# Peptides against a protein of PDB entry 7UQJ: the designs that were tried, part 65

Target 1, 160 residues: chain A of PDB entry 7UQJ
Amino acid sequence: PELYQNFNITPPRGVLFHGPPGTGKTLMARALAASCSSDERKITFFMRKGADILSKWVGEAERQLRLLFEEAKKHQPSIIFFDEIDGLAPVRSSKQEQIHASIVSTLLALMDGMDNRGQVIVIGATNRPDAVDPALRRPGRFDREFYFPLPDVKARFKIL

## One batch from the design tools (peptide; made by RFdiffusion4, then SolubleMPNN)

Design b1_p12_4_s3 (from b1_p12_4, 6 letters changed)
Fold by OpenDDE base, seed 3:
Structure b1_p12_4_s3 (fold): chain B 160 residues (1-160), chain C 160 residues (1-160), chain D 160 residues (1-160), chain A 12 residues (1-12)
Amino acid sequence: as target 1 above (160 residues)
Amino acid sequence: as target 1 above (160 residues)
Amino acid sequence: as target 1 above (160 residues)
Amino acid sequence: PPELYPPLERIL
């Protein structure tokens, strides 16, 4: 409850951060996690890269996703952040569809299996929301989207 | 033409961003892309990590590079950004020379094959310009280099 | 000597940067490197990701670590930055202990073998200092720790 | 080679 209030969102199962890389999606996800952490209530933050789940966890990706969601549930309140989620769950157009379809199906089932009373938020970051399987963007999954615009040229020159 | 004017550069086939990691090379490449995008003319931005082309695309790296350049050409005006390009095209000193030499040769051929009238800019980011194969740094390839200094300590304390 | 003075630290063999991801650990490590670089004395910066040493260098990780330390010693003054060092040297609790234990043992030996008169600084960045093997956090290794707090919400809105 | 799974990046 409180975690979702701090996000100023109705309790979504997932939030999609989309926008160009280097726009601070990961920074914002972390910043939200810390802003929602009090001394009394630390939020556990889990991070995975989508392409690493596919490439480093070939053959165990489904199991590692299940373990991730179980661990996040055990350590509530928690955030699961998938960076580059389009690498984990690409649109079903690639010839490697079978392996991807299994991992996507597992992620869908895990997101659907989250109790809405749980204090687990899933954040997916992508550069290409249209490269994420539309099934993940449906209500009860990544049903809120936040666009990360590029900082204005003037804003960038203040950072550089 | 316009894309290259917005970079304040004669149309290079490639630009090498070099400097320490976290200095905003990727952010600047993105920021340039956005600054060159109007509502009427969106620039398509492709990003690859050099080490991912070697490690994730083992046996298909050459084909994936060709497809990347074809897709960038199809979606002109476009930017191809290679992050950590020294991971893709290390100096020819490693005992794994044969696989690296083939990928480098493919990248050289793709950069040499770019029509100078095309609206495709290639940006390579590296922490170590001297670790990039000198053949990539020749005219008609990554022939412009931009050093990304670390922000001054005072500038960093404004970001942190 | 001068390099360590610029860090405002007694010459540690290693510094652990810890704090949430996106808090600028990598940026700061780099920023320190450039702040310590003069026109007369360039600091060579080596970067490795802990998870990449394990996943990309499976079977050669020990050799690659040795080569990294040798190359850093050859190019003094130098910084070796391990990003996500908890991926390289996790706490000895995982069933894959034997391979991790060997890599950790090699890293320990390399850090112990550094001449304190050498101009090689090792910086490890982690999100979880408690997930780093305690042996790495002992004196003569990563014996200084710097916490990277999340930037205040107001500071983030200036960067985004 | 044994795929070394990165530990659960749990950031407390």
Scores: peptide ipSAE 0.016, ipTM 0.242, DockQ to the pose 0.111; fails the geometry check
Fold by OpenDDE base, seed 2:
Structure b1_p12_4_s3 (fold): chain B 160 residues (1-160), chain C 160 residues (1-160), chain D 160 residues (1-160), chain A 12 residues (1-12)
Amino acid sequence: as target 1 above (160 residues)
Amino acid sequence: as target 1 above (160 residues)
Amino acid sequence: as target 1 above (160 residues)
Amino acid sequence: PPELYPPLERIL
């Protein structure tokens, strides 16, 4: 039986790049952004660090997330790349609970509010997928997780 | 400052993912397929195993390759992912030379016949890049090779 | 400003990132550096441009290479990233032969002298792998070549 | 010669 896998992948509203640091998650996201943009269709790549959103935008992080998603929606097709997303959306059990919970709730609402007709892809990158709120990892959010495995140096050199 | 990267890049006709088994070549191809398909722009991801094309389609493998490329062209933008491409296009020096040579020649012609304006990417994955016909690794074909290293947990944690 | 980042990998003695300009070789090296550095294990990423080593250190380039490798060894785990390595180690047939030949010989000796137990990775990046001395591309040196393809913009965007 | 993972950055 011919495995015609028509991956009509209903686009993930979000993709979680996870794996130890140095695996090129950020580079992959940028390269995804680079290779997806044709001469006829430029994609806008929005890069944000989770820690930067929290540290630079204390009390305005929710507004900045909304603006980011609105800008991404205006510049469709677009990619929102959250580097270090575990810094943006830590597990709801971390004692800085209330501020993080509101930001997580905003991100959840923004991802849920992305119409399945939008050309906005959200890529989260983390070194600690287990530190990301499980609510973000549900279907319709970061429902696709990509493990960036450690470069085994020996194996990498043998193919080159 | 928010780095809006408008990426405008000329298409590779083919990309070779190579690396040890379990390095996430197939996962990454699926990730690409998943992350590039937006709600307005579904990418059709065509997955084929090289060994399956040879074993299931004895005498029709060339026709199936042509159909695959035609379907990929109809469903543009699209990805054709050949898993285990070393099973489809072994080095021309392997004793099953005639049948493999015709399939390789068909794949070469299909990759060469892809207009640089087409929105079809061909991704080959192999554990043995040296087992892939060098003619497929030339400019305008699988001119781009991607090494998926073994996840050396120590090495990656050592880069972190 | 010299971005010293910190890396720990069972080293390839060297990895050659090659591919057209703008394909993210430098970004990959930085992303490898960033993603391999954990809170507990910072990775030292030494970035040098091949042309800068030749232009800034005329007559001391060998000493600076030795110091770079010694610093990288002290700050293990570490990555030495040579951007534009074709500028540091041009093919031995280039008319500025004697000075280039000594620098290449020093780099060869440093890469050969890297114990396979060291946690120093050398990443060379070039737009012209054929312009890099073939002696650097031998086993135990840049024995691992990574082609950074021009991202096919259209088809990658349909996978995202 | 294989591209370093994550190599998909180069496919894009």
Scores: peptide ipSAE 0.000, ipTM 0.219, DockQ to the pose 0.043; fails the geometry check
Fold by OpenDDE base, seed 4:
Structure b1_p12_4_s3 (fold): chain B 160 residues (1-160), chain C 160 residues (1-160), chain D 160 residues (1-160), chain A 12 residues (1-12)
Amino acid sequence: as target 1 above (160 residues)
Amino acid sequence: as target 1 above (160 residues)
Amino acid sequence: as target 1 above (160 residues)
Amino acid sequence: PPELYPPLERIL
């Protein structure tokens, strides 16, 4: 209840953080995970990179995604953060496209298979929302999108 | 002398940075490495992710940790930063638990095996200090803990 | 034309972001990628970590670098960002030195092989510019270096 | 001294 109330999200909604790189998407996803954690309620934070899903898990990426979602469900309330989720978009090679399509299909199925009682939030961060598979951006998946504008030059120099 | 004086740390102490994600633990560990580096004294900074220790080094993680500590000792004064060190905590699968337990045991042995004359500081960052193996939090290992509070909402929007 | 005009860079120049860790090199590289992206001109951003080039691609790192540069050229205007590019510096082991030397040699050849008409910028971030192979710091490679100073203590506490 | 090439403000 409270995790989803804190996000004003009905489970199992994915949130897509999109915007220019360095707009703090990863930092915000992390800060949200922490803001939703009180001493009374520890939120379990899982982080994966889109490029790591493809490159580290050649042949086991689907299984690793399943295990990640099971682990997140087991440790609920949980946040699964996919940094650079557009990195699941295939490098345009036919054999890699098939592998990537299977991984994306597994992620779709895992998001669709989350019961509405699970206290698992999925946050995707991307610099290229248009490179995120439109199937991931459908209702019940990454159905909320938050644009992170570039900080003004003066704001960037304050972050640096 | 000065590296440990700058941290007010007696070697071979590990420092655990814990707190909500996006509280700048990684940024602080990095900033500390740099603040302790003068033109006169370059500190060698090594960074590893806890999840990468597990996932990239399946079968060689122990050896890679040993090599990391040897490299850090060779390039002293040095900082070894483990980002997401709680990522060394086993995903609760019996076979992975054994692998993770061996990696954690290797890290424990490496921290215990550091002579008090080595100018190597180990910094662990975690969002979940309670998910860090209690054996890592013992004296002579990660024996100092620094809590990174969530920035106020206004502070987060200044970082973004 | 415009990508290189926006950076005031003559292609195929690499830019080395160096400075203390947590000085926002990664954040700046990302912010630059985005500042150079307008609605009219999407810049494709590729990110790799130096340590990942070594550890993830054992036996295929050279091929993965070639594919990365081909992909960047195919999706021009593009930025290739190497975070922790000093992580390509060999861990001083003779066998790893040979592997790392081959990967660095491949990166050198890829940077030298970029035609001046390609709209691909390479950004390297490092905390240790002196640990970056001097061959990478030559004209036509990482020939521009930007120092990221440590934010003042007060600025760091505002970032935290 | 590392040549402080023109301020990042001109690149941004």
Scores: peptide ipSAE 0.000, ipTM 0.174, DockQ to the pose 0.026

Design b1_p12_4_s3 (from b1_p12_4, 6 letters changed)
Fold by OpenDDE base, seed 5:
Structure b1_p12_4_s3 (fold): chain B 160 residues (1-160), chain C 160 residues (1-160), chain D 160 residues (1-160), chain A 12 residues (1-12)
Amino acid sequence: as target 1 above (160 residues)
Amino acid sequence: as target 1 above (160 residues)
Amino acid sequence: as target 1 above (160 residues)
Amino acid sequence: PPELYPPLERIL
C-alpha cells in the first residue's frame, strides 16, 4: 500500500498514439489502461470515439466532454482514451466547422485544467496525426506521441 | 456502468505482433490482455505457444484450438494470445507438412467463424512475419500488424 | 485458478524501454503492469525513478533496492519499473562516482539472483540507452529492448 | 492443457 503514495509521479497529461490504420493503437490504448491498474491501484478506463462525440451528441458534445473529465477525476486514477481523435479535434484550418472549433476548445480547456496532481491520463489515437489540431499537440496536452509503425512494407509485398 | 454498453466496438479479429527477438512482443501481448479489462469489463486472457500446440498435442492440436476458441467465447470479453505463432502457422509453401496445413486451416476457420459481435481478440506474436501463412494475414484474421523495432543497431555497436 | 500454474512461462528477467523523451516509455511500462494482471493473477506494480533512488536514499540506495526486490518477490507475480534508469545505472566509465558503481553492482546482483521461476519482471525506461551500464543489457538482465520511435519528424515539421 | 488466464477483476 504505502510505497505507491509517496511517488508524486505526475502522469503525463496526454499521449497521442498515431500511425496507419490497423497498427494496434486502440488495442494498445486499452493495453495502457488495465496495465496501469494493480491490486491496490485500480485504474478506471474511459473510452470514447471522436466521431461519436460529434455525431451522437449534437449540441451536447461539450457537456459530454466535461462530464467525461469530471467522472475521470472522480474515479482517479483513470485513463481517458479517445479513439479516432481526429474525428473530434480536426485542424481548425477548415473554415466551415464552427461546431468542431467549440468542441476542440472545450477539450483544450479540459486538458489545460488538469492539475498536474490529477491521476488522469488522456490518450488520443489517430490514423492522421496531421488532422489533429496542433493546439492539442502542445506541452501540457498531448505532449507525448507514440508512432505505431506499419509492418515492414517488404513483408507486405511478399504477401501480395 | 451504462456508458460502456452502447459502444458496439467490434474488436479487431486479430492483431499480429512481429519484430526481432527480444523486442518485447510477448510482454506487450500480456500488456494488451489485462489492459483491455476495466472494472465492468473483465477480460479473460488465454495464452498458447505455437510450438506447444504442435509438440504437446500431437493429433489433438485441432481439438485444442477449437476448445480454446469455445472457451474464449464462453469467457468473453477475452483475448487469445499465440506466442511464436510462426511455430503454429508456418507458410503452406513447405510441401511436406500435411499436419501443419490442417492446424492452420482450423485456425483460419476459427478466425473466420468469429462473428464480428464476438468480444474475442486474437493476438499472434512472431519473430518471423514472413513465416506466418499469408492466409492468416488477410482481412478478418490478423488484419492488423504491429512492428516491434529493434533497439538502434548503432546503440548496440557502442556496447560491443 | 488451476490453469495459470502449469504454464512455466519464465517471464523475461528484464526489459529495457528506450527512445527519445515523450515517446510514452513510462506510460507503456505502466501499461505492461496491470496488463499482466487479471482477476486471479493480481500483479503488483513497483515503480521507482533512478534519480530518486540516488538522491532520496543517499547511503541507503542499496538497501532500498534489496527491499524492493524482496517485496516484489513476496508480492509475485510483480513488475518492478525503473523510470529514468540511466539515473540509477550510469555507465561505469565515469571514474568519479564510486557510489553509483555500488548501486549498479547491487542491481546487477539482484537481477542475476532472480531465479528463472520468479514471477518478477523488471522494466527499465531511459531516454539514453547508451548511458545505461552495458552490464545491465546482458542476457539474464535487460536482455530485451523496446525502442520507442519519435513521431515522424515530417509530421512535427508541419506543426512548426 | 494450455492454460487460460483468469478474467480481470472489476477495478472500481
Scores: peptide ipSAE 0.000, ipTM 0.186, DockQ to the pose 0.060; fails the geometry check

Design b1_p12_4_s4 (from b1_p12_4, 5 letters changed)
Fold by OpenDDE base, seed 3:
Structure b1_p12_4_s4 (fold): chain B 160 residues (1-160), chain C 160 residues (1-160), chain D 160 residues (1-160), chain A 12 residues (1-12)
Amino acid sequence: as target 1 above (160 residues)
Amino acid sequence: as target 1 above (160 residues)
Amino acid sequence: as target 1 above (160 residues)
Amino acid sequence: PPELYPPLERVL
């Protein structure tokens, strides 16, 4: 409840941060986690890279996703942040479709299995929301999207 | 033409962004892409990590590089950004030389095969230009280099 | 000597940067490297990701760590930066303990084998110092820790 | 080769 109120989001199972890399998607997800953490309520933040789940966890990606969601549930209130989620759940267009489809199906089932009363938020970051399987962007999954624009010319000169 | 004019570069086949990580190489490549995009001319931005091409595409890296360049050519004007390109094309010094040499040779051939009239810019980012195969830094490849200095003490205190 | 003076650290074998990702740990490590580099004394900066050492160097991680430390010693003054060092040296709690323990033991031996007169600084970045093997946090290893707080709301709006 | 699974990066 309070975690979702602090996000100003109707309790989504997931939020998709989309926009160019270097726009601070990961920074914002972290800043939200920290600003929602009080001395009494520390938010546990879990981070995974989508492409690392696929490449480093070949053959155990489904199990590691289940463990991640179980651990996030155990450590509520929690955030699961998937960086580069398009690497985890690409649009069904590559000849590697079967392995990707299994991982995506597991992620869908895990997001669908989250009790809306749970204090677990899933944030996915991508550069291209259109490269993420549309099934993940349906209501009850990543059903809120936030665009991260590029910093303006003046903001660039402050970072560089 | 106009894309290269907006970079203030004589149409290089490639630009090497070098400097410390966190200096905004990726952000700058993106900011350049965005500032060169008008409402009428959207620049397509392709991003790959050099080490991901080597590790995730074991046995298909050459084919995936060809597909990437073909797709960039199809979606002109476009930018291909290789982050951590020293991971893709390390200096020929490791006993894995044959696999690396094949991928490097493919990248060299793809850069050499780019029509100078094409609106495809290749940007490589590295922390160490000296860790990138010198063959990639020759004229007609990554023949322009931009150093990304660390933000000054005042800029650091704005980011931290 | 001067390198360590610029860090305001008694010559540690290692410094642990900890704090949320996006807090500029990598940026700071780099900023320190650049601010310690003069026209006469260029600091060589080596960067590795802990999870990449584990995943990309399966079966050669120990050798690659040795080569990294030898190369850093050859190119003094130098910084070895391990990003996501908790991925390299996790707390001994997973059933994969033996392979992790070997890599950790090699890193411990390399840090213990560094001459305190050498101009090699090792910086580890982690989001959780408690996820790093306590043996790495002992005196003569990563014995100094710096917390990277999240940027305040005003600093966030300058980066975003 | 045995894929070393990175530990659960619990951040905080």
Scores: peptide ipSAE 0.009, ipTM 0.249, DockQ to the pose 0.116; fails the geometry check
Fold by OpenDDE base, seed 1:
Structure b1_p12_4_s4 (fold): chain B 160 residues (1-160), chain C 160 residues (1-160), chain D 160 residues (1-160), chain A 12 residues (1-12)
Amino acid sequence: as target 1 above (160 residues)
Amino acid sequence: as target 1 above (160 residues)
Amino acid sequence: as target 1 above (160 residues)
Amino acid sequence: PPELYPPLERVL
């Protein structure tokens, strides 16, 4: 959290954690939630898997997303973490997934509808950032991306 | 591998990382691989998702598991990491999953067939250890379990 | 970074990651560096091991610390990560470690001398927070501490 | 042939 104050960076509505599998994306999101929580100020952490929203919430996925964002808003300050967000919001190029297109559209609307004054941060995690709909990667949504490289021994934590 | 050599500990055949989602199981497996790798001694890391073995290797899953273990044996010292191993090796109680029972039986045989002299470590990760077949949790298989708790909010990441 | 702006939290000069070995401290520091860099804004990550500063920089350790902080200041925004900082900054109670006392005094002065307007974050990691000089844990230095619990092993981190 | 394995990530 505090790193961005020093950097004069306006907090994003959404943060995309991307990188190879097992680079600590989910752990980082949890650690950020824990790190921003004090005894006096607890952050509520909501976690969902992208594929679970599609498989477990068939026919109600949009309503469940709306409820999640409403509950996060009620429990401010809060973090919504979407693990494997590529499973929830695949690239629209497949003609056959009207359900995915609807869920993506609902997620877009929910992220756009977040008041920037709200203490709700959305963190998406993916192993395949290119499989995430580019509409989610636009300003006001997941407008910040975080590459979790493999721990390469060489000094290149190039977060390019 | 090197962690066990330095401690005069025979490496387990299998280690089960279990705990809530996003507790860093996969990350720990990678970090263990990295920490056991030196410039002189590199560890080869093999990763598979349990559900991907079922979905992508329909009809050949057993052969693909055999090939994975053979390749890991060729690239010793090596780590085989099964993420979401509960997806590969569900509890035998469901009569309807003969395919799962066969894959589980192959995985059991592969783990039993690992010579303890081999520098191959198998790490299984799951969010639901109780959904993993108890036969995999016996001595000579995943005989060591590792609980990854949620970072307790009480473990103050006081970024006050 | 941005989580702190939304939460009206003043960024620390230093963050102490502490907890048992293998809890992901180094990995978290790297992932935080990762998470603070975007395409438009790259963070430079400097990593040093505490014991390496003592062993590799015998007689020049203070100068090397000064150079490290100057280089981090030149490459703002930046993160300085001290892994195993207990090796660099032991508790002053041992009469025999004049070299450690000098290095600790230099590190204290460097952390105190960081203008809060600087985009330099110092992350220390240790397995032994009680072995770190309490003077480093005061406000304006490592004034934030992060406990990386062991995964509470009810279920066996039996690295037996 | 389907690339059987994602490239061996050498965790150096």
Scores: peptide ipSAE 0.010, ipTM 0.380, DockQ to the pose 0.088; fails the geometry check
Fold by OpenDDE base, seed 5:
Structure b1_p12_4_s4 (fold): chain B 160 residues (1-160), chain C 160 residues (1-160), chain D 160 residues (1-160), chain A 12 residues (1-12)
Amino acid sequence: as target 1 above (160 residues)
Amino acid sequence: as target 1 above (160 residues)
Amino acid sequence: as target 1 above (160 residues)
Amino acid sequence: PPELYPPLERVL
């Protein structure tokens, strides 16, 4: 949050952290929250996993997303971090595609409904940016993307 | 890596990284692999997600675990990193509990079958150490545990 | 800690974490300290900022460095983390260059005076590895370097 | 329930 204020840059509504698994996306989101927290100005950090939105909130995922955004707005300044946001992606069944489409549409509407005057930043983390719905990657949503490379290991990480 | 050399402690076969999500467990495992790799001695890094072992390797998970350990042994020195190892935990169905029990028994046997002379380290990462089978946490398996505190938590590192 | 045991690698006295700001260097150092601490064997983590050594310890910085290394030796196993170690670099005045040269020579002597039998690791973090005195980067000091790459920001974060 | 992390305290 503070980085964008200090640069006189309108904070994006959403930032997509993408890159191989274990490149520090989640860690960076936490470090950003910690770095933006002063003794005078604590940032509230909300974390959700994309897969948990589908599996734990079955039938209530939309409501839980709405509550999350309301709570983030209530506790400004705040960060909403969606870890594994590609886990919102449809699983191989047509019924899950419908559930996914509904959850994604709710997330789109919530991101579109955030007035730029709110001190709420949404961070999505994914290992598969191409598995994230292109509608989430449009201006006013996750309109900024950060690639987290593997730590440049001169070692052959054969990620098999 | 260095601190345990100085301790004259038998290197564990397995290390459990536990702590809240996004505390850098996966990043640490990668950084450890990077740090142990020199131009003369590259470490091979194998990464698997616990949930992927259950979902992607349905009916072949045991074979894929055996192949993973054989390949890690072939490419010594190596690290096997199980991200979200608590994702091997049983899903709510009795049939999945049986599949879980079989996969966990295979992992136990593979960890027990690693000769201490092998340059293979197994790292498990979890957000829920209590959701990891206690049999995996026994001596000769994940017998060392490392807590990754939140960056915001006064990890009472006595910063003296 | 354990990985260097298994590889029969002499533990370096010092490790330099370098890379752009916000790449998780400080966070990694804390996570290393946390990860090396067990219930039976806690690692003492000493953190100092390079700029604080120059600004807060004016006229006593050398003594405070000596005390820090003695205390780290007393509380073995321990990590000394110098965040922003490039902040030991001289500020634009000749008088500050002399103070810097004296502080750096003290740090060099302290790192050289660490017997390899000590369970003390020194981690330096910098955004500017070229601003770190080359004498600190020699064998027996910060002889291992870890690059923390930027997340390749396809997005124009004007990091101003 | 999704964990609300309390307001990040400054690591002094």
Scores: peptide ipSAE 0.000, ipTM 0.378, DockQ to the pose 0.058

Design b1_p12_4_s4 (from b1_p12_4, 5 letters changed)
Fold by OpenDDE base, seed 2:
Structure b1_p12_4_s4 (fold): chain B 160 residues (1-160), chain C 160 residues (1-160), chain D 160 residues (1-160), chain A 12 residues (1-12)
Amino acid sequence: as target 1 above (160 residues)
Amino acid sequence: as target 1 above (160 residues)
Amino acid sequence: as target 1 above (160 residues)
Amino acid sequence: PPELYPPLERVL
């Protein structure tokens, strides 16, 4: 936040954490939430799983996304973390593609509808950046991508 | 991969990561996937939870395992990571033992059916290596075991 | 265990790991389970998610908690890890508040009912220590709290 | 509805 204020840089609305599963994407997203939370400035962290949005929120997923963004806006500064955001990728079944397209369109609209002055950062974690809808990866959405590389080669040589 | 090519060593078909939960087995398995993924050689990482194989795949678990191995073979070099592979251990109910024995037998057959030239590494993560069927721990299956020790005694003394 | 025997200190019945999600609470709780597990003294680790207690155990959550504590007592020394124990926090619906209050009261009774000689340590991991019922945070329950700070500020400055 | 099989995590 403070860095962006000083440089007149519009903070990225969304950050995509990608990389192999368990490279600590969830760990780092969560680690950003509390590093940004000082004693003076508590950051509210909201977490949702992409797969849970599809499976548990059938018929209300769009409403639950809206409520999540509204609650994040109420609790600014806030981070919305979507774990497994690639779970918001179309599964190859036609009926799921429609539901999925609707959820993605809602997420796009919610990310676009965030005022540039909002202190809501959206973090998506995916293992498959290429399975994330390219529309989500555009400027003003998940416009920053962070690859989570593996820990050191020496661990590889011990195992392999 | 490259190490095994240079030494004419048949790569282990399976690696068992065991140790207390959250010693970073999942992190390390995932950390092996992308360390093996260079810009020149992307490794495809497939993840499944043992408990999900039993609970969500009732009646199709065997087929889904076959599809997983076929897809891993198509996307070579690849890593199949079974998180909580001890969840493929018999729960003490007779009906679950039969389903479980069938799933384990399918996994054994799939691991045995991998051509030694296949660039598919199977990683099982368990908290209970003794709850993993000994048949899975035989040569040509999960024949390498890596214990994930705890982070340092000093962290223990701070907590305990 | 040995430290507490030498100092005549009653081991804490419960430890609350709090901090931003993915600061490694689950990793550390799990890391404590195996550091305490020597070749001579295997510690049995039991894991449950707070959200799973509410969603999957509807109508049997209390019984499943009792069974968990009984099984942990049978497999001493043992650790019971509640991941997302804040998932045992009231969701804003009145009907969930009643069910939730009943589950929390059961957990309180189970923690209080542990004999001081029991080698059962309960670890709760939460992202929201303030959403955990204060009754759980009293002496003889989750009486030790460990904050999981973030990894270094430099990672923050690269992302923000 | 049949619980959708979790999508195969492809890490590229």
Scores: peptide ipSAE 0.006, ipTM 0.191, DockQ to the pose 0.095; fails the geometry check

